# Peptides against a protein of PDB entry 6IDX, part 298

Target 1, 380 residues: chain A of PDB entry 6IDX
Amino acid sequence: KELAKLSADVTFATEFINMDGIIVLTRLVESGTKLLSHYSEMLAFTLTAFLELMDHGIVSWDMVSITFIKQIAGYVSQPMVDVSILQRSLAILESMVLNSQSLYQKIAEEITVGQLISHLQVSNQEIQTYAIALINALFLKAPEDKRQDMANAFAQKHLRSIILNHVIRGNRPIKTEMAHQLYVLQVLTFNLLEERMMTKMDPNDQAQRDIIFELRRIAFDAESDPSNAPGSGTEKRKAMYTKDYKMLGFTNHINPAMDFTQTPPGMLALDNMLYLAKVHQDTYIRIVLENSSREDKHECPFGRSAIELTKMLCEILQVGELPNEGRNDYHPMFFTHDRAFEELFGICIQLLNKTWKEMRATAEDFNKVMQVVREQITRA

## One batch from the design tools (peptide; made by RFdiffusion4, then SolubleMPNN)

Design b2_p27_2_s3 (from b2_p27_2, 15 letters changed)
Fold by OpenDDE base, seed 2:
Structure b2_p27_2_s3 (fold): chain B 380 residues (1-380), chain A 27 residues (1-27)
Amino acid sequence: as target 1 above (380 residues)
Amino acid sequence: EAEKLEEEFKRHEERIKKKQEEKEKAA
């Protein structure tokens, strides 16, 4: 206990490290010997002293043995560990992951996100905080391919649900430390959109072009009631595709694919548009057709608006930026849905369309409408 | 370019129609 307190002092830490004191602490953990009276208390102080000593940055985390890592990971994976040991073990693993890529690899082999999720289902907010902190560390240090796998995994949907139900909707006020970890997790989750945000549409890719065709089809052909008997002389409206693209509000109404060559928001805007068209079809059709039937120059250009809104949302959410240690602002709504960004887009595009109508905007007012919408989104 | 895009749209619509007819035959 006294050692743990003194280990916070840099002068004492330096002297203790010079006496190989940290090696003694690591060997105590490595031994795993439950034979001592008050083992749990002694171990908790040992782990505290170890953390405090390592926090001075005098000793490299790479000095830690695989046996030590396995013991610490064992305290996190075992169901009947003292809360004080569990908390310190989570903190040690977090620090290991953050400070060493070699230790990250070893830890990622010894623990699963599923095991960490179990520590979110407890009433202890400190344990929940350290569990999320370790998840965030693992997510941050994961290779890009594994990060996407962590993101796509059933683990994230489940993690989101568990965080929502056991942390956010818990009967306890969210502390600043937990709010920070939720913010970090949110930022890391939105950073997965960066790839799509920076992906240019290839105008020669048929599959990408087929998405634009599908947007047109959903907007203009979905109202063709199959009950239009072959005998009603509704001349198959020669689809003037250039007219339809203009009605969809693309800037390049001759070749809409060119509107998605700008990054940001690149293909992410097309993903949002397609999501809206498929998941919220009635909303999509309404927005497109309400503006396509106007001859009064007050038409809201959906395609252009969707692209610029996607870009704006990426800017507001700071997509591609690392989490800031001083921030604790998280949005509970992002834990309510798996496609939370696309749902946010769907809400914001309706807000944009409403604001456009209220302002009686024309194409010349576009930037002014976007500014008003930005202020509305950032105040909400 | 516009004519090429229109022909490509027609080909897309034909592909969608064919897929729908295949689904209706499989049902």
Scores: peptide ipSAE 0.220, ipTM 0.804, DockQ to the pose 0.015; fails the geometry check
Fold by OpenDDE base, seed 4:
Structure b2_p27_2_s3 (fold): chain B 380 residues (1-380), chain A 27 residues (1-27)
Amino acid sequence: as target 1 above (380 residues)
Amino acid sequence: EAEKLEEEFKRHEERIKKKQEEKEKAA
């Protein structure tokens, strides 16, 4: 206990490390000797002293043995571990993951996200905080191939639902530390959009062009199905694709693929449009047709608006930026849906269309409308 | 360029229709 207190002092830490004191602490953990009276309490203080000593940055985290890692991981993976030991073990694992890529690899083999999720289902907010912190560390340090798998695990309704129900909607106020970890998780989740945001459309890719064709089909041909009442000779509107792309509000109405060659937002804008068109079809059709039926210069260009809105949302959410240690602002709404970014886009595009109408905007007012919409989104 | 895009869209619609007919035959 005294050692744990003294280990916070850099002068003491330096002397203790010079005496190989940290090696003695690591060996105590590695031995796993349950034979000592008050083992749990002594172990908790040993782990505290170890953390405090390592936080001085005098000793490299790479000095720890695989036996030490396995022992610490064992305290996190085993049921009915003392809460104090569990808390310190989660913190040690987080620090190991953050400070060493080699330790990350070893820890990622010993611990599953599923085991960490179990620590979110408890009433102890400190344990929940350290569990999310370790999840965030593992996510941040994951290689690109594993990051997508973790993303799929975060998109797993399960982690999101558990955080929402046991943390955000819990009967306890969210502490600053937990709010920071929720912010970090949100930022890391949005950073998965960076690849799509920086992906240029290839105008020669048939699959990408087929998405633009599907957007046109959903907007203009989906109405053709049920109201073949036998008498209304609704002449099959002769498909004028260049006119249809103009009505969709693309800047390049001859070749809409060219509108998606700019990065940001690249293909992410097209993904948002397709999501809106498939999941919120009535909303999509309404927005497109309300503007396509206008013969006045007050038409809101949906395609251009969707691209610039996607770019704006990426800027607001700081997509591609690392989490900032000083921030704790998280949005609970992003934990309510698996496709939260696309749902946000769907809300914001309706807001943009409304604002455009209210302002009686023309194409010359486009940037002014976008500024007003930005202020509305950032105040919400 | 516009005519090429219209022809390509027409080919896309024909492909979708064919895939739908294949799904309906497989059901």
Scores: peptide ipSAE 0.168, ipTM 0.767, DockQ to the pose 0.015
Fold by OpenDDE base, seed 5:
Structure b2_p27_2_s3 (fold): chain B 380 residues (1-380), chain A 27 residues (1-27)
Amino acid sequence: as target 1 above (380 residues)
Amino acid sequence: EAEKLEEEFKRHEERIKKKQEEKEKAA
């Protein structure tokens, strides 16, 4: 107890470290020897002292053994651990992950996000905070392939639901530290969009071209009731695909693929359009058809609007930027849905279409409409 | 270019139809 208190002092820490004191503390953890009276209390103070000593940055985190890591990970994975030990163990794991890529690799083998989610279902906000902090650390330090897997996993869907229900909608006010961790998680989640945002469409990729064809098909062929027998002289609307791409509001009516070669937003805009068309088909069809029937020059170009809106949303959400330690601005809305960015796009494209109509905008007013929409989104 | 695009859309529709028929046969 006294050691844990004194370990916060840099002078004491330096002297204690010079006496190999930190090695003694690590060995105490490694031994796992429950034979001592008050073992749990002693362990809690040992972990406190260890953390305080390491926070001085005098000793490299790489000095810890695999046995030490396994013991600490064991305290996080076991359900019957004392809250005081659990809290310190989460903090130690976070620090290890943040400070050493080698330790990250070892920790990622010993613990799962699923195990950490269990620590979010508690009433202790400090435990919840450190659990999210460790998830964030693991997410931040994960290789890109593993990071994407973490985001797509059932664990992520469960994680957001647990955060929403047990943290955000909890009976306790959100502290600054928790708000920061929620902000970090949000930023890290949106940064997964960066790859798609910076991916240019390949006009020669048949799969990407097929998405543009599917957008056309959903917009214009979905109203063809399969009951219209091939013999009713309803002129199969001679698919003037160039006209259809104009009605979809693409800038390049001959080759819409060229509209997705600009990065940002690249393929991310096409992903959003396809999501809207498949998940919110009625909304998509309505937006396209309402603007396709206009001969008054007040048509809202959906394709162009979707691209520029996607770019604007990436700018507003600061996609590709690292979390700022001074920020705690999280949006609860992003924890309500698995595809929160695409759902936000679907809301914002409707807002854009509404604002365009209200302003009686023409193609010349496009930038003015986008500015008004930006102000509306940033105030919401 | 427009004629090439029309042929490409026709090929796309044929591919989609074939995939649907394959799904219906596998169900």
Scores: peptide ipSAE 0.174, ipTM 0.774, DockQ to the pose 0.015
Fold by OpenDDE base, seed 1:
Order: sequence, then structure tokens, then C-alpha cells
Structure b2_p27_2_s3 (fold): chain B 380 residues (1-380), chain A 27 residues (1-27)
Amino acid sequence: as target 1 above (380 residues)
Amino acid sequence: EAEKLEEEFKRHEERIKKKQEEKEKAA
């Protein structure tokens, strides 16, 4: 207990480290000697002293043994561990992951995100905070090949739903530390969009071009009631693709694929448009047809607007940026839906279309409309 | 205004849920 308190002092820490004090503490953890009458209390103070000593940055985290890592991971993965030991063990694992790629690899073999999710289903906000912090650390330090697997585990409805129900919608105020970890998790989650945001459309890829054809089909052909019996020779309206792409509000009416070659937002804009068209078909058709039927210069170009809005949302959400230590601003709405970004896009595109109408905007006013919409989204 | 966007999102979710419930009742 006294050691744990004194370990916060840099002078004491330096002297204690020079006396191989950290090695003694690590050996106490490695021994796993459960036979002591005050083992849990002694272990909790040992882990506290170890953390405080290591936080001075005098000793490399790479000094820890595999046996030490396994013991600490064991305190996180085993049921019925003392809360004080669990909290400190989560904090130690977080620090190990953040400070050493070699320790990250070893820890990622010993623990699962599923085990960490169980620590979110508790009444202790400090345990929840350290569990999210460790998840965030593992996500941040994951190699690119494994980051997608972790992303898929995050996209698994379970983690989002657990955070929403047990953390955000909890009957207790969110502390600053938890708010920061929720912010970090949100930033890391949005950074998964970076690949699509930086992916250029290939105008020669037929599969990608077929998505643009599907957008056209949904907008203009989906009103054909399936009840039209095969016998009425209603001439299949020869699709005037160039005219239809103009009505869709693409900048390049001949080859709309060229509008998606700019990165950002690249293919992410097309993903948002396709999501809107498939999931919110009525809203999509309404927005397109309301602007396609206008012969006045007040048409809102949907395609151009969708691209620039996607780019704007990426800028507002800081997609591709690392989380900042001083920020605690998270949006609960992003934990309500699995496709929260695409749903946000679907709301914001309606807001844009409304704002365009209210301003009686023309194509020359496009940047002014986008600025007003940015202010509306950022203040909201 | 983040509150307004959250409210708009919530209203949008409620509308989606209501449409889904209407589709499930019509099926």
C-alpha cells in the first residue's frame, strides 16, 4: 500500500527501479501464489505500484515476461476476479498494447473482444471505461489485415448495442474518461470508411458501372407496377441514359463514373447513394423525381450533392484522423444503428434538398447551400 | 444543434421503425 502510493513520486520511482524493484513486483505476479490470506489486496497494490512505476517511462514495457502477460490476461478472462484486480489488469493490458507492438501480438493471442464485452455488462463505470480503452487500444494497434476483422467484430451489432444499452443509456452520468473512450471508439469506427473514401471509381469496371445503372433503374423504372400484364406493348421507354444521368444530377452526364474518381469521397459517395436507394427507396425516388421534373434553374443536383455531402460528412467526422487526447465529444446516435453513417447521410441529403428549396438556390448557389448545410449539421 | 440532428435522427429512426412495423403488419 505504501509502495503503491510512493510509486507515483518520480524520485522514489527512480530509486526503486534502480534497486530492481519492478523485477520483484513482476515476479510476485508471475508466481501466482494464491495461498496468502491477503492475496487479493496485496495483488491489487502490487499492480497499482507496477502501473505507477511504469507510467514514469523509465523502464520499457518490453521487459515483461510472457508469464506476466498470461497472468494479467488471466485476471481479465477468468470469471469471479476481484474488481480491483480486474480494473488494474485492464489498465496494464491497455498500456502494454499502446506501448509495445510485440506485447500487442502476445495479448491479442490471450484475450478476445468477446471477453472484453462481458466487462461492459457491469455496474462499474470504471471497469467499463478500461474495457473500452483496451478495445480501442487493440483496434488502434491492430495491423491492417486484422483491423478489418476487428471492424467486423465492431460492426457486429453486439458491441454497439452493449455500449448503447449499458454505457450510454445507463442510469448514471458519463464521466469525462468514459466520454473520451467513446469519442476514441467513434473516431476509430469512422476511420474504417477511409478505404472507401480513398477508393477511386474505375470507369471501366462493369460491376461498379452496374451500380450506377441500378441507381438509374431504381429512380426511373421502379414505378412500373408489377401488375402490368406482359401483353400490353407499352414500349419499354428506351432509356436515354444521358438524360437520366442529367436528371440524377451527375456532373458528367455522359459517364457518371467520372464523378466518383475524385478522392475523397471516391466510392464512399456511391455506397451512400446505393444504400439510400435500396433502404430508403421512397425517399430516394422522391428526391430524384422532385428535381428531375423541374424545368426551372432551381433543380438540386442529387448526384453532385450526394458526393459533396459525403465529403463534408467525412470532414466533419474527421475520417482518417487519429483521436485527440483532449476531446470527449461523442454522438450517441452513431451507436443506435449498424449503418449509422449511411443513415446520417440519408438525413443530411434530405436536409440539403430542403435547404436548397428554401433558399431557391441555383447551381451558382451550390457552395452557399453547402456552407449553410455544414453549419446546420455542425451545430445540430 | 447536435441535439437537433440527434432528434432528427431519432425521428427518422421512428419513421423507419413505423414503416417496418406497417410492412410487418401488411405481410
Scores: peptide ipSAE 0.012, ipTM 0.363, DockQ to the pose 0.021; fails the geometry check

Design b2_p27_2_s4 (from b2_p27_2, 11 letters changed)
Fold by OpenDDE base, seed 2:
Structure b2_p27_2_s4 (fold): chain B 380 residues (1-380), chain A 27 residues (1-27)
Amino acid sequence: as target 1 above (380 residues)
Amino acid sequence: SMEEEEEEIKKWEERIEKKKAEKEKEE
């Protein structure tokens, strides 16, 4: 206890480290001594002293043995661990992951996100906070391929649901530390959109062009048999498609694929349009047909609007930015749905279409409408 | 506050449900 208290002092920490004191603490944990296991308080103070000593940055985290990592991971994976030991063990693992890529790799082999999710299902908000902090650390330090796997995993959908039900709706005031960890998780989740946001459409890729053709088909051919292969259009059919792409509000009516070559928002805009067209088909068809039948120059260009709205949403949500330690502003709404960004897009595109009508806008008013919509989104 | 967070969730859910209901009413 006295050691744990004194370990917060940099002068004492320096002297204690110079006396190989930290090596003694690590060996005590590594040995798994029955004494430390029987005296939870002694173990808790040992782990506190270790963490406080390491927080001075005098000793590299790479000094930690695999046996030590296994002991700490063991305390997190065991169902009947003292809360004080669990808290310190989660904090130590977080610090290990954040400070050493070598330790990250070792920890990622010893602990699963599923085990950490179990610590979210408790009534202790401190445990929940440390568990999310460790999940965030693992997510931040994961290679891009593994990060995408973590995101696509049933674990993320489950994680979202557990956070919503046990943390956000947990009938307890959210502390600043938890709010920060929820913010970090949200930022890291939206950063997965960065790849799609920065992916240019290839105008020569037929598969990508077929997605744009599918948007046209859903809007205008709702009753027509899909038997007309998109590629075999006569000149009359090509001219018809050019008219349809104009009615869809693309800037390039001849080759709409060119509208998706700008990054940001690149292919992410097409993903949002396709999601709207498939998941909210009647909303999509309504928005397109209401504007396609207008001859009064007050048509809202859906294609252009969807691209610029996607870009605007990425800017508002700061997609591609790292989490800031000073921020605690998370949006609970993003925990309500798996495809929350696409759902937000679907709400905002309807807001844009409504605002366009209310303003009696023309194509010249486009930037003004977008500014009004930005203000509406940021105030909501 | 927890009440503000619940209100944000509720506002989002109400916006989704209102948009679904507006869609169903236009059909």
Scores: peptide ipSAE 0.000, ipTM 0.212, DockQ to the pose 0.021; fails the geometry check
Fold by OpenDDE base, seed 3:
Structure b2_p27_2_s4 (fold): chain B 380 residues (1-380), chain A 27 residues (1-27)
Amino acid sequence: as target 1 above (380 residues)
Amino acid sequence: SMEEEEEEIKKWEERIEKKKAEKEKEE
């Protein structure tokens, strides 16, 4: 206990490390000593002292043996471990993952995300915090190939649902530390959108063009009696599609694919439009048809608005930025749905259309409407 | 052995007390 307290002092830590004290602590843990195993409090203080000593940055985390990692991972994977040992073991593993890529690889072999999820189901917010912190560390340090697999595991309705039910909707106020870890998890989750945000549409890719055509079909052909089948002439069809793409509010009415060549938001805007059109079809059709039937120059251009809104949401959510240590602003809504970004887009596009009408906006007011909508989203 | 580990812990306790006493002399 006294060692753990003194290890927080940099002067003491320096002298203790110079006396090989940290090597002795690591060996005590590695041996799985009967003494430490019988006295959970003594082990907890040993792990505290080790962590406090390492936090001074005097010793590299790469000094840690595979045997030590296995012991610490063992305390996390065992169902009947003392809460105090579990908490410190999670913190040590987090620090190992954050400070050493070589230790990350070893830890990722010893611990599963499923084991960490089990520690979220407890009522102890400190254990929950360290479990999320370790999940975040593993996600942050994962190679790109494994990051998508982890993201898919996070996108598993299970982790989101557990966090929502056991952490966010818990009967206890969320502490600053937990709020920070939820913020970090949210940032890391939104960073998965970066690839799509930076993906340019290929105007020559027929499959991507077929998505734009599907947006047109859903908006105009789903309500059209099959009797108004567009006449068979290829030129009349092209001219008809140009009119439809104008009514959809694309900037390039001739080739709407060109509107998605700008990055950001690239293909992510098209993904949002397609999600809205398929999942919220009635809302999509209403928005498009209400604006397409206007002759008063107060039409809200859906296609342009959806692209610029997607870009704005990426800016507000800081897509592609690393989590900041000083921030704890998480949004509970992002834990309520698997497609939370696309659902946010669907809410915000309705807000944009409402704001456009209230302002009696024209195409010249577009940037002013977007500024007002930005303020509305950031204040909500 | 458990006894060897207790002796190592005791040696570190003695070193900690000595370093506390040195720090109190430097203040």
Scores: peptide ipSAE 0.000, ipTM 0.268, DockQ to the pose 0.008
Fold by OpenDDE base, seed 4:
Structure b2_p27_2_s4 (fold): chain B 380 residues (1-380), chain A 27 residues (1-27)
Amino acid sequence: as target 1 above (380 residues)
Amino acid sequence: SMEEEEEEIKKWEERIEKKKAEKEKEE
């Protein structure tokens, strides 16, 4: 207990480390000494002293043995561990993951996200905070392939639902530390959109062209009998499609694929448009048809608006930026739905369309409408 | 529930509209 308190002092820490004191602490934990295992309080203070000593940055985290990692991971994986030991063990693992890629790899083999999710189903907000912190650390340090797998996994949907139900909707006020971890998780979740945001459409990719064609089909052919096979593209059909793409509000009516070559928002804008068209089909059709039926200069160009709105949302949400220390601003709404970004897009595109009508905007007013919409979104 | 999400969405839309109306009063 005294050692844990003194370890917060940098002068003491420096002397203690110079005397190989940290090596002695690590060996005590590694040995699983019956003394430390029988006295949970002594183990908790030992882990506290270790963490405080390491936080001075005097000793590299890479000095930690695999045996030590296994002991700490064991305390997190065992259901009957004392709360104080569990809390310190989660904090140590977080620090290990954040400070060393080699330790991340070892920890990722010993602990599953599913085990960490179980620590969210408790009434102790400190344990919940450290569990989310460790999840965030693992997510931040994961290689790109594993991040996408973690994102697509049932584990993330379950994680979101558990956070919503046990943390956000919990009977206790959210502390600053938890709010920060929720912010970090939100930022890391939105950073998964970066790849799509930076992906340029290939105008020669038929599969990507088929998505644009599907947007046209959903908007204009929803009432037409499927019997009109997409027969040979006669010049009349190309001219018809050019009119349809104009009515959809694409900037390039001849080749709408060119509108998605700019990054950001690249293909992410097309993903949002397709999501809206499939999940909120009535809303999509309404927005498109209301503007396509106007022969006045007051048509809201849906395609252009969707692209620029996607870009704006990426800027507002800071997609591709690392989470900042000291920020605690999380949006509970992003924990309500698995596709919260696309749902946000669906709300904001309706807001944009409404704002455009209210302003009686023309194509020349486009940037002014976007500025008003930005202010509306950032103030909400 | 989808209904709770629609209500949260609607509250967000209402907040956005309210702030728009406040700004139009300041101009």
Scores: peptide ipSAE 0.000, ipTM 0.214, DockQ to the pose 0.023; fails the geometry check
Fold by OpenDDE base, seed 5:
Structure b2_p27_2_s4 (fold): chain B 380 residues (1-380), chain A 27 residues (1-27)
Amino acid sequence: as target 1 above (380 residues)
Amino acid sequence: SMEEEEEEIKKWEERIEKKKAEKEKEE
């Protein structure tokens, strides 16, 4: 207990480290001594002293043995560990992940996000905070290939649901530290969109062109009886599709694929449009047909609006930016749905369409409408 | 043994107390 308190002092820490004191603490944990195993309080103070000593930055985290990592990970994986040991073990693992890529690799082999989710189901907000902090650290330090695996739909669904039910809707006020970790988790989750945001459409990729064709099919063929005979020549079909792509509000009516070559938002805009068309088909068809039937120059161009709105949402959500340590503004709504970004897009595109009508906008007013919509989204 | 571990801990406690007393003398 006194060691843990004194370890917060840099002068004491320097002298203790110079006397190999930190090596002794690590060996005590590594050995799983009968004394430390019988006295949870003593282990908790040992882990506190270790963390406080390491926080001075005098010793590299790379000095830590694999045996030590396994012991600490063991305390996190055990269902009946003392809360004080669990808290310190989570904090140590977080610090290890943040400070060493080598330690990240070792820790990622010993623990899973699924194990950490169990620590979110407790009433202790400090444990919940450190568990989310460690998840965030693992997400931040994961290589790009593993970030997607960590963000798989099942893990996200479960993590999201647990956070929503046990943290956000918990009986306790959210502390600043928890709010920060929820903010970080949101930023890291939205940063997974960066790849799609920066992916240019290839106008020669038939699979990507088929998505644009599917948008046309959902908008215009869903109501049309299959009686339009397949036999009208290829040129009449091209002319018909050009009209349909104009009615969809693409800037390039001849080749809509060209509208998705600009990054940002690249293919992410097409993903949002396809999601809206498949998941919210009635809303999509309504927005398209309400504007496609207008010949009064007050039509809201859906395709152009969807692209620019996707770009705007990426800017508002700071997609591709690192979390700021001073921020704690999280949005609870993003924990209500698995496809929260696409659902936000679906809400915002309806808001845009409404605002366009209310302003009696023309194509010349497009930027003014987008500015008003930006103000509406940022105030919500 | 548990006794050897307790003796090692006690030696570290004595070293900590000694270093604390040295620091209090330097202040």
Scores: peptide ipSAE 0.000, ipTM 0.273, DockQ to the pose 0.008

